# Designs tried in a protein design run: peptides against a protein of PDB entry 5VVV. Part 60

Target 1, 276 residues: chain A of PDB entry 5VVV
Amino acid sequence: FLCGVVEGFYGRPWVMEQRKELFRRLQKWELNTYLYAPKDDYKHRMFWREMYSVEEAEQLMTLISAAREYEIEFIYAISPGLDITFSNPKEVSTLKRKLDQVSQFGCRSFALLFDDIDHNMCAADKEVFSSFAHAQVSITNEIYQYLGEPETFLFCPTEYCGTFCYPNVSQSPYLRTVGEKLLPGIEVLWTGPKVVSKEIPVESIEEVSKIIKRAPVIWDNIHANDYDQKRLFLGPYKGRSTELIPRLKGVLTNPNCEFEANYVAIHTLATWYKSN
Target 2, 276 residues: chain A of PDB entry 5VVV as posed
Amino acid sequence: FLCGVVEGFYGRPWVMEQRKELFRRLQKWELNTYLYAPKDDYKHRMFWREMYSVEEAEQLMTLISAAREYEIEFIYAISPGLDITFSNPKEVSTLKRKLDQVSQFGCRSFALLFDNIDHNMCAADKEVFSSFAHAQVSITNEIYQYLGEPETFLFCPTEYCGTFCYPNVSQSPYLRTVGEKLLPGIEVLWTGPKVVSKEIPVESIEEVSKIIKRAPVIWDNIHANDYDQKRLFLGPYKGRSTELIPRLKGVLTNPNCEFEANYVAIHTLATWYKSN

## One batch from the design tools (peptide; made by RFdiffusion4, then SolubleMPNN)

Design b2_p13_7_s2 (from b2_p13_7, 6 letters changed)
Fold by OpenDDE base, seed 5:
Structure b2_p13_7_s2 (fold): chain B 276 residues (1-276), chain A 13 residues (1-13)
Amino acid sequence: as target 1 above (276 residues)
Amino acid sequence: SEFEERYRKAALE
């Protein structure tokens, strides 16, 4: 069971010292996972093709080493979906080289994220793939296999919540393709019925699990505040029955942008997790 | 970005 934090918000990413402090807290609270997915880290998303500089490499190596020190699984995410051409072998090779570099930093867990992108393929991709889901699954499977089928590999669908599913969760051709064709060793991220789900009913997890043919990992935006600068979410982790735990592969909270505001959010997640 | 705005709008629903 993956339980911890995803740094997955828009806005100023946490600094390395904050991330190290996070790892210390995660260990203290018996959580086990950190997903590196800061939207405004340039080489994560907007400039995903660009290799890390020597200085950036040193920082990431140090960060990954720190995660290991605190027994936190460091999952490196990349979000190529803004402008990748799935059918272009050069793009696939570029993605492979980028993840090779991160592997050299000591990273062993990875994620491909296709959240918050255009669901329309370019003309070239339409000639090769039957659907956007087919294109995403193809590259995800290829990368997963290329990396030697790492123990933890995550996929974030474009339809990552109930309200983004067309026509709905149970009948989504996109999610059906993901479920049927995504290799079984790859986990699927999900935010619940909504982008920010006040409640995540057990029935909603059963529904999505059926179509994706696996238990999801919750990317939980309950404490996310990047969408509204006027809000700070200081309340406890709630609206999730502990009955969800055996029906999930994990829960990763995407909390407030302000690192110092997340004590209650993360601590109460830990309490929730340990209460099962 | 356009897609960030889509996220933000949906997050407020």
Scores: peptide ipSAE 0.688, ipTM 0.962, DockQ to the pose 0.956
Fold by OpenDDE base, seed 4:
Structure b2_p13_7_s2 (fold): chain B 276 residues (1-276), chain A 13 residues (1-13)
Amino acid sequence: as target 1 above (276 residues)
Amino acid sequence: SEFEERYRKAALE
């Protein structure tokens, strides 16, 4: 069971010292996972093709080593979906080289994220793939296998919540393709019925699990505030029955942008997790 | 971006 934090918000990413402090807190609270997915980290998303510089490499190596020190699984995410051409072998090779570099930093867990992108493929991809889901699954499977089938590999679908599913969760051709064709060792991220789900009913998890043919990892936006700079979410982790735990592969909270505001959010997640 | 805005709008629902 993956339980911890995803740094997955828009806005200023956390600094390395904050991330190290996070690892210390996660260990103390008996959580086990950090997903590196800051939207505005340029080489994560906007410039995903760009290799890390020597200085950036040193920082990431240090960060990954720190995660290991605190027994936190460091998952490196990349979001190529803004402008990748799935059918272009050069693009696939570029993605492989980028992840090879990160592997050299000591990272062993990875994620491919296709959240918040266009649902339409370019003309070249339309000639090769039957659907956007087919293109995403193809590259994800290839990368997963290329990396030697790491123990933890995550996929974030474009339809990552109930309200983004067309026509709905149970009848989504996109999610059906993901479920049927994504290799079984790859986990699927999900935010619940909504982008920010006040509640995540057990029935909603059963519904999505059926179509994706696996228990999802919750990317939980309950404490996310990047969408409204006027709000801070200081309340407890709630609206999730502990009955969800045996029906999930994990929960990663995407909390407030302000690192200092997340004590209650993360602590109460830990309490929730340990209560079952 | 357009897609970030879609996220923000949906997050407020």
Scores: peptide ipSAE 0.699, ipTM 0.963, DockQ to the pose 0.935
Fold by OpenDDE base, seed 1:
Order: C-alpha cells, then sequence, then structure tokens
Structure b2_p13_7_s2 (fold): chain B 276 residues (1-276), chain A 13 residues (1-13)
C-alpha cells in the first residue's frame, strides 16, 4: 500500500530542504511514499525533454538518497503529454534517455502522467493509434518494459476523475482501453468522483476499479489549494472511509502549496491509514 | 495554460 504525499500542484515547487523535511515526517508518521510531480518544475512537464544539468543532477541524487535514508519510496514522475508525439520513435527515445538519467540518480520508481492535457492527438498519432488512450498506453507499456518493469510504476490518465470521464466512469472508452491494454504491473492514479473530491465513496472506487481492472492509487486533492490562492486547507483528512484501504493500491495526498501548512493534512492521513 | 485553467475550474466545482 502506497501512502504519502504527491507534490503535484501548480505553483512554486518545494525546495530540496522542504522535501527532505517531508521525508523525515513521512518516516516518523509511518508513511512510505513521495511522488515527485511538481507541475511548474520545468524539466518535469513543460521541458520534459531536457536533461538535468550537473547541478540539478547533484540535487536530485541527494534528494533520492535522502528518501532512501528515511525509507521513503521516491517516485519520479514525468508529464510529457503537453507536446509529445506518441508515434515518433525519437520522442520515445528522448523519454527513455531522460528516465535513464533519473535511474542513474538512484531512482527505481517512476510515473507517467497524462493529466491536464489536450484530448486530441496530432495528425501523425492519429495515423498510428486508434485512440488517445491507445497512444498513451503504448508508450507507457514500452517505457515500463524498457526500465525493466520497476516494482512501482504509475500512470495518470487524462480522465483521472469521475467528472472527466466521457460519457461516465463505467462506460468510458478511454478508461476501458487503459484497463484492457495497460500492463497489469502498472498502477493507475485517480482523484475520485471529482478533481477535488469532498468524499470518495466505496462504490465509486468499485466502479473505477472494474473498468481499469485494478485497484487505483488515489491522488487525493482534498488539501490542494493551487486552484485558489485565497484558501488554505488546514482541516483533517476526512470523507474517506477506512473501508477504502483494502480496495486501493495507495493514497498520495496532494496538499497545500505552502509546505508549512501541511502538518495536519499529512498527519491525519497517517492516522487514517494506521486505523485500518 | 488553458489546461491548467480547466483544472482550476473543475477543482472549484
Amino acid sequence: as target 1 above (276 residues)
Amino acid sequence: SEFEERYRKAALE
């Protein structure tokens, strides 16, 4: 069971010292996972093709080493979906090289994220793939296998919540393709019925699990505040029955952008997790 | 971006 934090918000990413402090807290609270996915980290998303510099490499190596020190699984995410051409072998090779570099930093867990992107493929991809989902699954499977089938590999669908599913969760051709064709060792991220789900009913998890043919990992936006600069979410982790735990592969909370505001959010997640 | 705005709009629903 993956339980911890995803740094997945828009806005200023956390600094390395904050991330290290996070690892200390995660260990102390008996959580086990950190997903590196800051939207405005340039080489994560907008410039995903760009290799890390020597200085950036040193920082990431140090960060990954720190995660290991605190027994936190460091999952490196990349979000190529803004402008990748799925059918272009050069793009695939570029993605492979980027992840190879990160592997050299000591990272062993990875994620490919296709959240918040255009639903339309380019002309070249339309000639090769039957659908957007087919394109995403193809590259994800290839990368997963290329990396030697890491123990933890995550996929974030473009339809990552109930309200984004067309026509709905149970009848989504996109999610059906993901479920049928994504290799079984790859986990699927999900935010619940909504982008920010006040509640995540057990029935909603059963519904999505059926179509994706696996238990999802919750990307939980309950404490996310990047969408409203006027708000801080300081309340406890709630609206999730502990009955969800045996029906999930994990929960990763995407909390407030302000690192210092997340004590209650993360601590109460830990309490929730340990209460099962 | 337009996609970030889509997220923000949906997050407020």
Scores: peptide ipSAE 0.697, ipTM 0.963, DockQ to the pose 0.943
Fold by OpenDDE base, seed 3:
Structure b2_p13_7_s2 (fold): chain B 276 residues (1-276), chain A 13 residues (1-13)
Amino acid sequence: as target 1 above (276 residues)
Amino acid sequence: SEFEERYRKAALE
């Protein structure tokens, strides 16, 4: 069961010292996972093709080593979906080279994220793939296999919550394709019925699990505040029955952008997790 | 980003 934090918000990413402090807290609270997915980290999303510099490499290596020191699984995410051409072998090879570099930093867990992107394929991709889901699954499977089928590999769908599913969760052709074609060893991220789900009913998890043919990992936006800079969420992790735990592969909270504001959010997640 | 805006709108629902 993956339980911890996803740094998955828009805005200024956390600095390395904050991330190290996070690892200390995660260990102390008996959580086990950190997903590196800061939207505004340039080489994560907007410039995903660009290799890390020597200086950046040193920082990431140090960060990954710190995660290991605190027994936190470091999952490196990349979000190529803004401008990748799925059918272009050069794009696939570029993605492979980028992840090779990160592997050299000591990273063993990875994620491909296709959240918050255009759902329309370019003309070239339409000639090759039956749907956007097919394109995403194809590259995800290929990368997963290329990396030697790492123990932890995550996929974030474009339809990552109930309200983004067309026509709905149970009847989504996109999610059906993901469920049927995504290799079983790849986990699927999900935010619940909504982008920010006040509640995540057990029935809603059963519904999505059926179509994706696996238990999801919750990307939980309950404490996310990147969508409204006037908001700060200091309340406890709530609206999730502990009965969800056996029905999930994990829960990763995407908390407030302000690192210092997340004590309660993360601590209460830990309490929730340990209460099962 | 137009996609970030889509996220923001949906997050507020």
Scores: peptide ipSAE 0.684, ipTM 0.962, DockQ to the pose 0.943

Design b2_p13_7_s3 (from b2_p13_7, 7 letters changed)
Fold by OpenDDE base, seed 1:
Structure b2_p13_7_s3 (fold): chain B 276 residues (1-276), chain A 13 residues (1-13)
Amino acid sequence: as target 1 above (276 residues)
Amino acid sequence: SEFEERFRKAALE
């Protein structure tokens, strides 16, 4: 069971010292996972093709080593979906080289994210793939196999919550393709019925699990505040029955942008997890 | 971006 934090918000990314402090807290609270997915980290999303510099490499190596020191699984995410051409072998090779570099930093767990992108494929991709889901699954499977089928590999769908599914969760052709064609060793991220789900009913998890043919990992936006800079979410982790735990592969909370505001959010998640 | 705006709108629903 993956339980911890995803740094997945829009806004200023956390600095390395904050991330190291996070690892200390995660270990202390018996949580086990950190997903690196800061939207405004340039080489994660907007400039995903760009290799890390020597200086950036040193920082990431140090960060990954720190995660290992505190027995936290470090998952490196990349979001190529803004402008990748799926059918272009050069694009695929570029993605492989980028993840090879991160592997050399000591990273062993990875994620490909296709959240917050348009559902349209370019003309070249339409000639090769029958749907957007087929294109995403194809590259994800290829990368997963290329990396030697790491123990932890995550996929974030474009339809990552109930309200984004067309026509709905159980009848989504997109999610059906993901469920049927995504290799079984790859985990799927999900935010619940909504982008920010006040509640995540057990029935809603059973519904999505059926179509994706696996238990999801919850990307939980309950404490996310990147959509409203005037608010801080300081309350406890709630609206999730502990009955969800045996029905999930994990829970990763995407909390407030302000690192110092997240003590209650993360601590109460830990309490929730250990209560099972 | 347009998508970020859509995300923010969806987050407020």
Scores: peptide ipSAE 0.296, ipTM 0.887, DockQ to the pose 0.835
Fold by OpenDDE base, seed 4:
Structure b2_p13_7_s3 (fold): chain B 276 residues (1-276), chain A 13 residues (1-13)
Amino acid sequence: as target 1 above (276 residues)
Amino acid sequence: SEFEERFRKAALE
């Protein structure tokens, strides 16, 4: 069971010292996972093709080593979906090289994220793939296998919540393709019925699990505040029955952008997790 | 960006 934090918000990413402090807290609270997915990290999303510099490499190596020190699984995410051409072998090779570099930093867990992108493929991809889901699954499977089928590999669908599913969760051709064709060792991220789900009913998890043919990992935006800079979410982790735990592969909270605001959010997640 | 705006809008629904 993956339980911890995803740094997945828009806005200023956390600094390395904050991330290290996070690892200390995660260990102390018996959580086990950190997903590196800051939207505004240039080489994560906008410039995903760009290799890390020597200085950036040193920082990431240090960060990954710190995660290991605190027994936190460091998952490196990349979001190529803004402008990748799935059918272009050069693009696939570029993605492989980028992830090879991160592997050299000591990273062993990875994620491919296709959240917050358009459903449309370019003309070249439309000639090769029957759907957007097919394109995403193809590259995800290939990368997963290329990396030697790491123990933890995550996929974030474009339809990552109920409201983004067309026509709905149970009838989504996109999610059906993901469920049927994504290799079984790859986990699927999900935010619940909504982008920010006040509640995640058990029935909603059963519904999505059926179509994706696996238990999802919750990317939980309950404490996310990047969508409203005037708000801080300082309340406890709530609206998730502990009955969800055996029906999930994990929960990663995407909390407030302000690192200092997340004590309650993360601590109460830990309490929730350990209560089962 | 357009994507951020879409996300923010959806997050507020």
Scores: peptide ipSAE 0.321, ipTM 0.893, DockQ to the pose 0.960
Fold by OpenDDE base, seed 5:
Structure b2_p13_7_s3 (fold): chain B 276 residues (1-276), chain A 13 residues (1-13)
Amino acid sequence: as target 1 above (276 residues)
Amino acid sequence: SEFEERFRKAALE
């Protein structure tokens, strides 16, 4: 069971010292996972093709080493979906080289994210793939296998919540393709019925699990505030029955952008997790 | 960005 934090918000990423402090807290609270997915990290998303510089490499190596020190699984995410051409072998090779570099930093867990992108393929991809889901699954499977089938590999679908599913969760051709064709060792991220789900009913998890043919990892935006800079979510982790735990592969909270605001959010997640 | 705005809109619904 993956339980911890995803740094997955838009806005200023946390500094390395904050991330290290996070790892200390995660360990202290018996959480085990950190997903590196800051939207405004240039080489994560906008410039996903760009290799890390020597200086950036040193920082990431240090960060990954720190995660290991605190027994936190460091998952490196990349979001190539803004401008990748799935059918272009050069793009695939570029993605492979980028992840190879990160592997050299000591990273062993990875994620491919296709959230917050247009649901349309370019003309070249339409000639090769039957659907957007087919394109995403193809590259994800290939990367997963290329990396030697790491123990933890995550996939974030474009339809990552109930409201984004067409026509709905249970009948989504996109999610059906993901469920059927995504290799079974790859985990699927899900935010619940909504992008920000006040509640995640057990039934909703059973529904999505059926179509994706696996228990999802919750990317939980309950405390996310990047969509409203005027708000801080300081309340406890709530609206999730502990009955969800055996029905999930994990829960990663995407909390407030302000690192200092997340004590209650993360602590109460830990309490929730340990209560079952 | 356009994508951020979509996220914000969806998050507020």
Scores: peptide ipSAE 0.267, ipTM 0.885, DockQ to the pose 0.958
Fold by OpenDDE base, seed 2:
Structure b2_p13_7_s3 (fold): chain B 276 residues (1-276), chain A 13 residues (1-13)
Amino acid sequence: as target 1 above (276 residues)
Amino acid sequence: SEFEERFRKAALE
């Protein structure tokens, strides 16, 4: 069961010292996972093709080593979906080289994220793939296999919550394709009924699990505040029955942008997790 | 970006 934090918000990413402090807290509270996915980290998303410099590499190596020190699984995410051409072998090779570099930093867990992108494929991709989902699954499977089928590999769908599913969760051709064709060893991220879900009912998890043919990892935006900078969400992790735990592969909370605001959010997630 | 705006709008629903 993956339980911890995804740094997945828009806005200023956390600094390395904050991330290290996070690892310490995660360990103390018996959480086990950190997903590196800051939207405004340039080489994560907007410039995903760009290799890390020597200085950046040193920082990431240090960060990954720190995660290991605190027994936190460090999952490196990349979000190539803004401008990748799925059918272009050079693009696939570029992605492979980028992840090879991160592997050299000591990272063993990875994620491909296709959240918050256009649902349309370019002409070249339309000639090769039957649908957007087919394109995403193809590259995800290929990367997963290329990396030697790491123990933890996550996929974030473009339809990552109920309100983004067309026509709905249970009838989504996109999610059906993901469920049927994504290799079974790859985990699927899910956010619940909404982008920010006040509640995640058990029935809603059963519904999505059926179509994706696996238990999802929750990317939980309950404490996310990147959509409203005038608000801080300081309340407890709630609206999630502990009955969800046996029906999930994990829960990763995407909390407030302000690192210092997340004590209660993360602590109460830990309490929730351990209460089962 | 337009994608960020979609996210923000959806987050507020």
Scores: peptide ipSAE 0.324, ipTM 0.893, DockQ to the pose 0.947

Design b2_p13_7_s4 (from b2_p13_7, 7 letters changed)
Fold by OpenDDE base, seed 3:
Structure b2_p13_7_s4 (fold): chain B 276 residues (1-276), chain A 13 residues (1-13)
Amino acid sequence: as target 1 above (276 residues)
Amino acid sequence: TEFEERYRKAALE
């Protein structure tokens, strides 16, 4: 069971010292996972093709080593979906080289994220793939296999919550393709019925699990505040029955942008997790 | 991006 934090918000990413402090807290609270997915980290999303510099590499190696020191699984995410051409072998090769570099930093767990992107393929991709889901699954499977089928590999769908599913969760052709074609060793991220789910009913998890043919990892936006600069969420982790735990592969909270504001959010997640 | 705006809108619903 993956339990911890996803740094998955829009806005200023956390600094390395904050991330190291996070690892200390995660270990102390008996959590086990950190997903590196900062939207505004340039080489994560907008410039995903760009290799890390020597200086950036040193920082990432140090960060990954720190995660290991605190027994936190470091998952490196990349979000190529803004401008990748799925059918272009050069793009696939570029993605492979980028992840090779990160693997050299000591990273062993990875994620491909296709959240918050255009659902329309370019002309070249339409000639090769039957749907956007087929394109995403193809590259994800290929990368997963290329990396030697790492123990932890995550996929974030474009339809990552109930309200983004067309026509709905159970009837989504996109999610059906993901469920049927995504290799079984790849985990699927999900935010619940909504982008920010006040509640995540057990029935809603059963519904999505059926179509994706696996238990999801919750990307939980309950404490996310990147969408409203005037809000800060200081309340406890709630609206999730502990009955979800046996029905999930994990829970990763995407908390407030302000690192210092997340004590209650993360601590109460830990309490929730340990209560079952 | 327009997609970030889609996220923000949906997050407020």
Scores: peptide ipSAE 0.686, ipTM 0.961, DockQ to the pose 0.935
Fold by OpenDDE base, seed 4:
Structure b2_p13_7_s4 (fold): chain B 276 residues (1-276), chain A 13 residues (1-13)
Amino acid sequence: as target 1 above (276 residues)
Amino acid sequence: TEFEERYRKAALE
């Protein structure tokens, strides 16, 4: 069971010292996972093709080493979906080289994220793939196998919540393709019925699990505030029955942008997790 | 971006 934090918000990423402090807190609270997915880290999303500089490499190596020190699984995410051409072998090779570099930093867990992107493929991809889901699954499977089938590999769908599913969760051709064709060792991220789910009913998890043919990892936006700069979410982790735990592969909270605001959010997630 | 705005709008629902 993956339980911890995803740094997955828009806005200023956390600094390395904050991330190290996070790892210390996660260990103390018996959580086990950090997903590196800061939307505004340029080499994560906007410039995903760009290799890390020597200085950036040193920082990431240090960060990954710190995660290991605190027994936190460091998952490196990349979000190529804004402008990748799935059918272009050069794009696939570029993605492989980027993940090879991160592997050299000591990273062993990875994620491919296709959240908040266009649902339409370019003309070149339409010639090769039957659907956007087919293109995403193809590259994800290839990368997963290329990396030697790491123990933890995550996929974030473009339809990552109930309200983004067309026509709905149970009838989504996109999610059906993901469920049927994504290799079984790859985990699927999900935010619940909504982008920010006040509640995640057990029935909603059963519904999505059926179509994706696996238990999801919750990317939980309950404490996310990147969408409203006037709000801080200081309340407890709630609206999730502990009956979800045996039906999930994990929960990763995407909390407030302000690192200092997240004590209650993360601590109460830990309490929730340990209460089962 | 258009997609970030979609996220923000949906997050407020």
Scores: peptide ipSAE 0.698, ipTM 0.962, DockQ to the pose 0.924
Fold by OpenDDE base, seed 1:
Structure b2_p13_7_s4 (fold): chain B 276 residues (1-276), chain A 13 residues (1-13)
Amino acid sequence: as target 1 above (276 residues)
Amino acid sequence: TEFEERYRKAALE
C-alpha cells in the first residue's frame, strides 16, 4: 500500500530542504511514499525533453538519497502530454533518455502523467493510433518495459476523476482501453468522483476498479489549494472510509502549496491509514 | 494554460 504525499500542485514548487523535511515527517508518521510531480517544475512538464544540468542532477541525486535514508519510496513523475507526438520515435527516445538520466540518480520508481492536457491527438498520431487512450497506453507500456518493469510504475489518465469521464466512469471507452491494454504491473492514479472530492464512496472505487481492472492509487486533492490562493485547507483528512484501504493500491495526498500548512493534512492521513 | 484553467474551474465545482 502506497501512502504519503504527491507534490502535484500548480505554483512554486517546494525547495529541496522542504522535501527532505517532508521525508523525515513521512518516516516518523510511518508513511512510505513521495511522488515528485510539481506542475511548474520546468523539466517535469513544460520542458520535459530537457535533460537536467549538472547542478540540477546533483540536487536530485541528493534528494533521492535523502528519500532512501528515510526509507521513503521516491517516485519520479514526468508529464510529456502537453506537446508530445506519441507516434514519433524521436520523442519516445527522448523520454527514454530523460528517464535513464533520472535512473542514474538512483531513482527506481516512475510515473507518466497525462492529466490536464488536450484530448485530441495530432494528425500524425491519428494515423498510427485508434484513440488517445491507445497512444498513451502504447508509450506507457513501452517505457515501463524499457526501464525493466520497475516495482512501482504509475500512470495518470486524462480522465482522472468521475466528472472527466465520458459518458461516465463505467462506460468510458478511454478508461476501458486503459484497463484492457495497460500492462497489469502499472498502477493507475485517480482523484475520486471529482477533481477535489469531498467524499470518496466505496461504491465509486468499486466502479472505477472494474473498468481499469485494478485497484487505483488515490491522488487526493482534499487539501489542494493551488486552484484558490485565497484559501488554506487546515482541516483533517476526512470523507474517506477506512473500508477504502483494502480496495486501493494507495493514497497520495496533494496538499496545500504552502509547505508549512500541511502538518494536519499529512498527520491525519497517517492516522487514517494506521486505523485499519 | 487553457488546461490549467480547466483544472481550476473543475476544482471549484
Scores: peptide ipSAE 0.697, ipTM 0.962, DockQ to the pose 0.927
Fold by OpenDDE base, seed 5:
Structure b2_p13_7_s4 (fold): chain B 276 residues (1-276), chain A 13 residues (1-13)
Amino acid sequence: as target 1 above (276 residues)
Amino acid sequence: TEFEERYRKAALE
């Protein structure tokens, strides 16, 4: 069971010292996972093709080593979906080289994220792939296999919540394709019925699990505040029955952008997790 | 970006 934090928000990423402090807290609270997915890290998303510099490499190596020191699984995410051409072998090779570099930093867990992107394929991709889901699954499977089928590999669908599913969760051709064609060793991220789900009913997890043919990992936006700079979410982790735990592969909270605001959010997630 | 705006709008629903 993956339980911890995803740094997955828009806005100023946490600094390395904050991330190290996070790992210390995660260990103390018996959580086990950190997903590196800061939207405004340039080489994560907007400039995903660019290799890390020597200085950036040193920082990431140090960060990954710190995660290992605190027994936190460091998952490196990349979000190529803004401008990748799925059918272009050069794009695939570029993605492979980028993840090879991160592997050299000591990273062993990875994620491909296709959240918050255009739902339409370019003309070249339409000639090769039957659907957007087919294109995403193809590259995800290829990368997963290329990396030697790492123990933890995550996929974030474009339809990552109930309200983004067309026509709905149970009848989504996109999610059906993901479920049928995504390799079984790849986990699927999900935010619940909504982008920010006040509640995640057990029935909603059963519904999505059926179509994706696996238990999801919750990307939990309950404490996310990047969408409203006037709000801080200081309340406890709530609206999730502990009955969800055996029905999930994990829960990763995407909390407030302000690192210092997240004590209650993360601590109460830990309490929730340990209460099962 | 327009995609961030879509996220933001949906997050407020």
Scores: peptide ipSAE 0.687, ipTM 0.960, DockQ to the pose 0.948

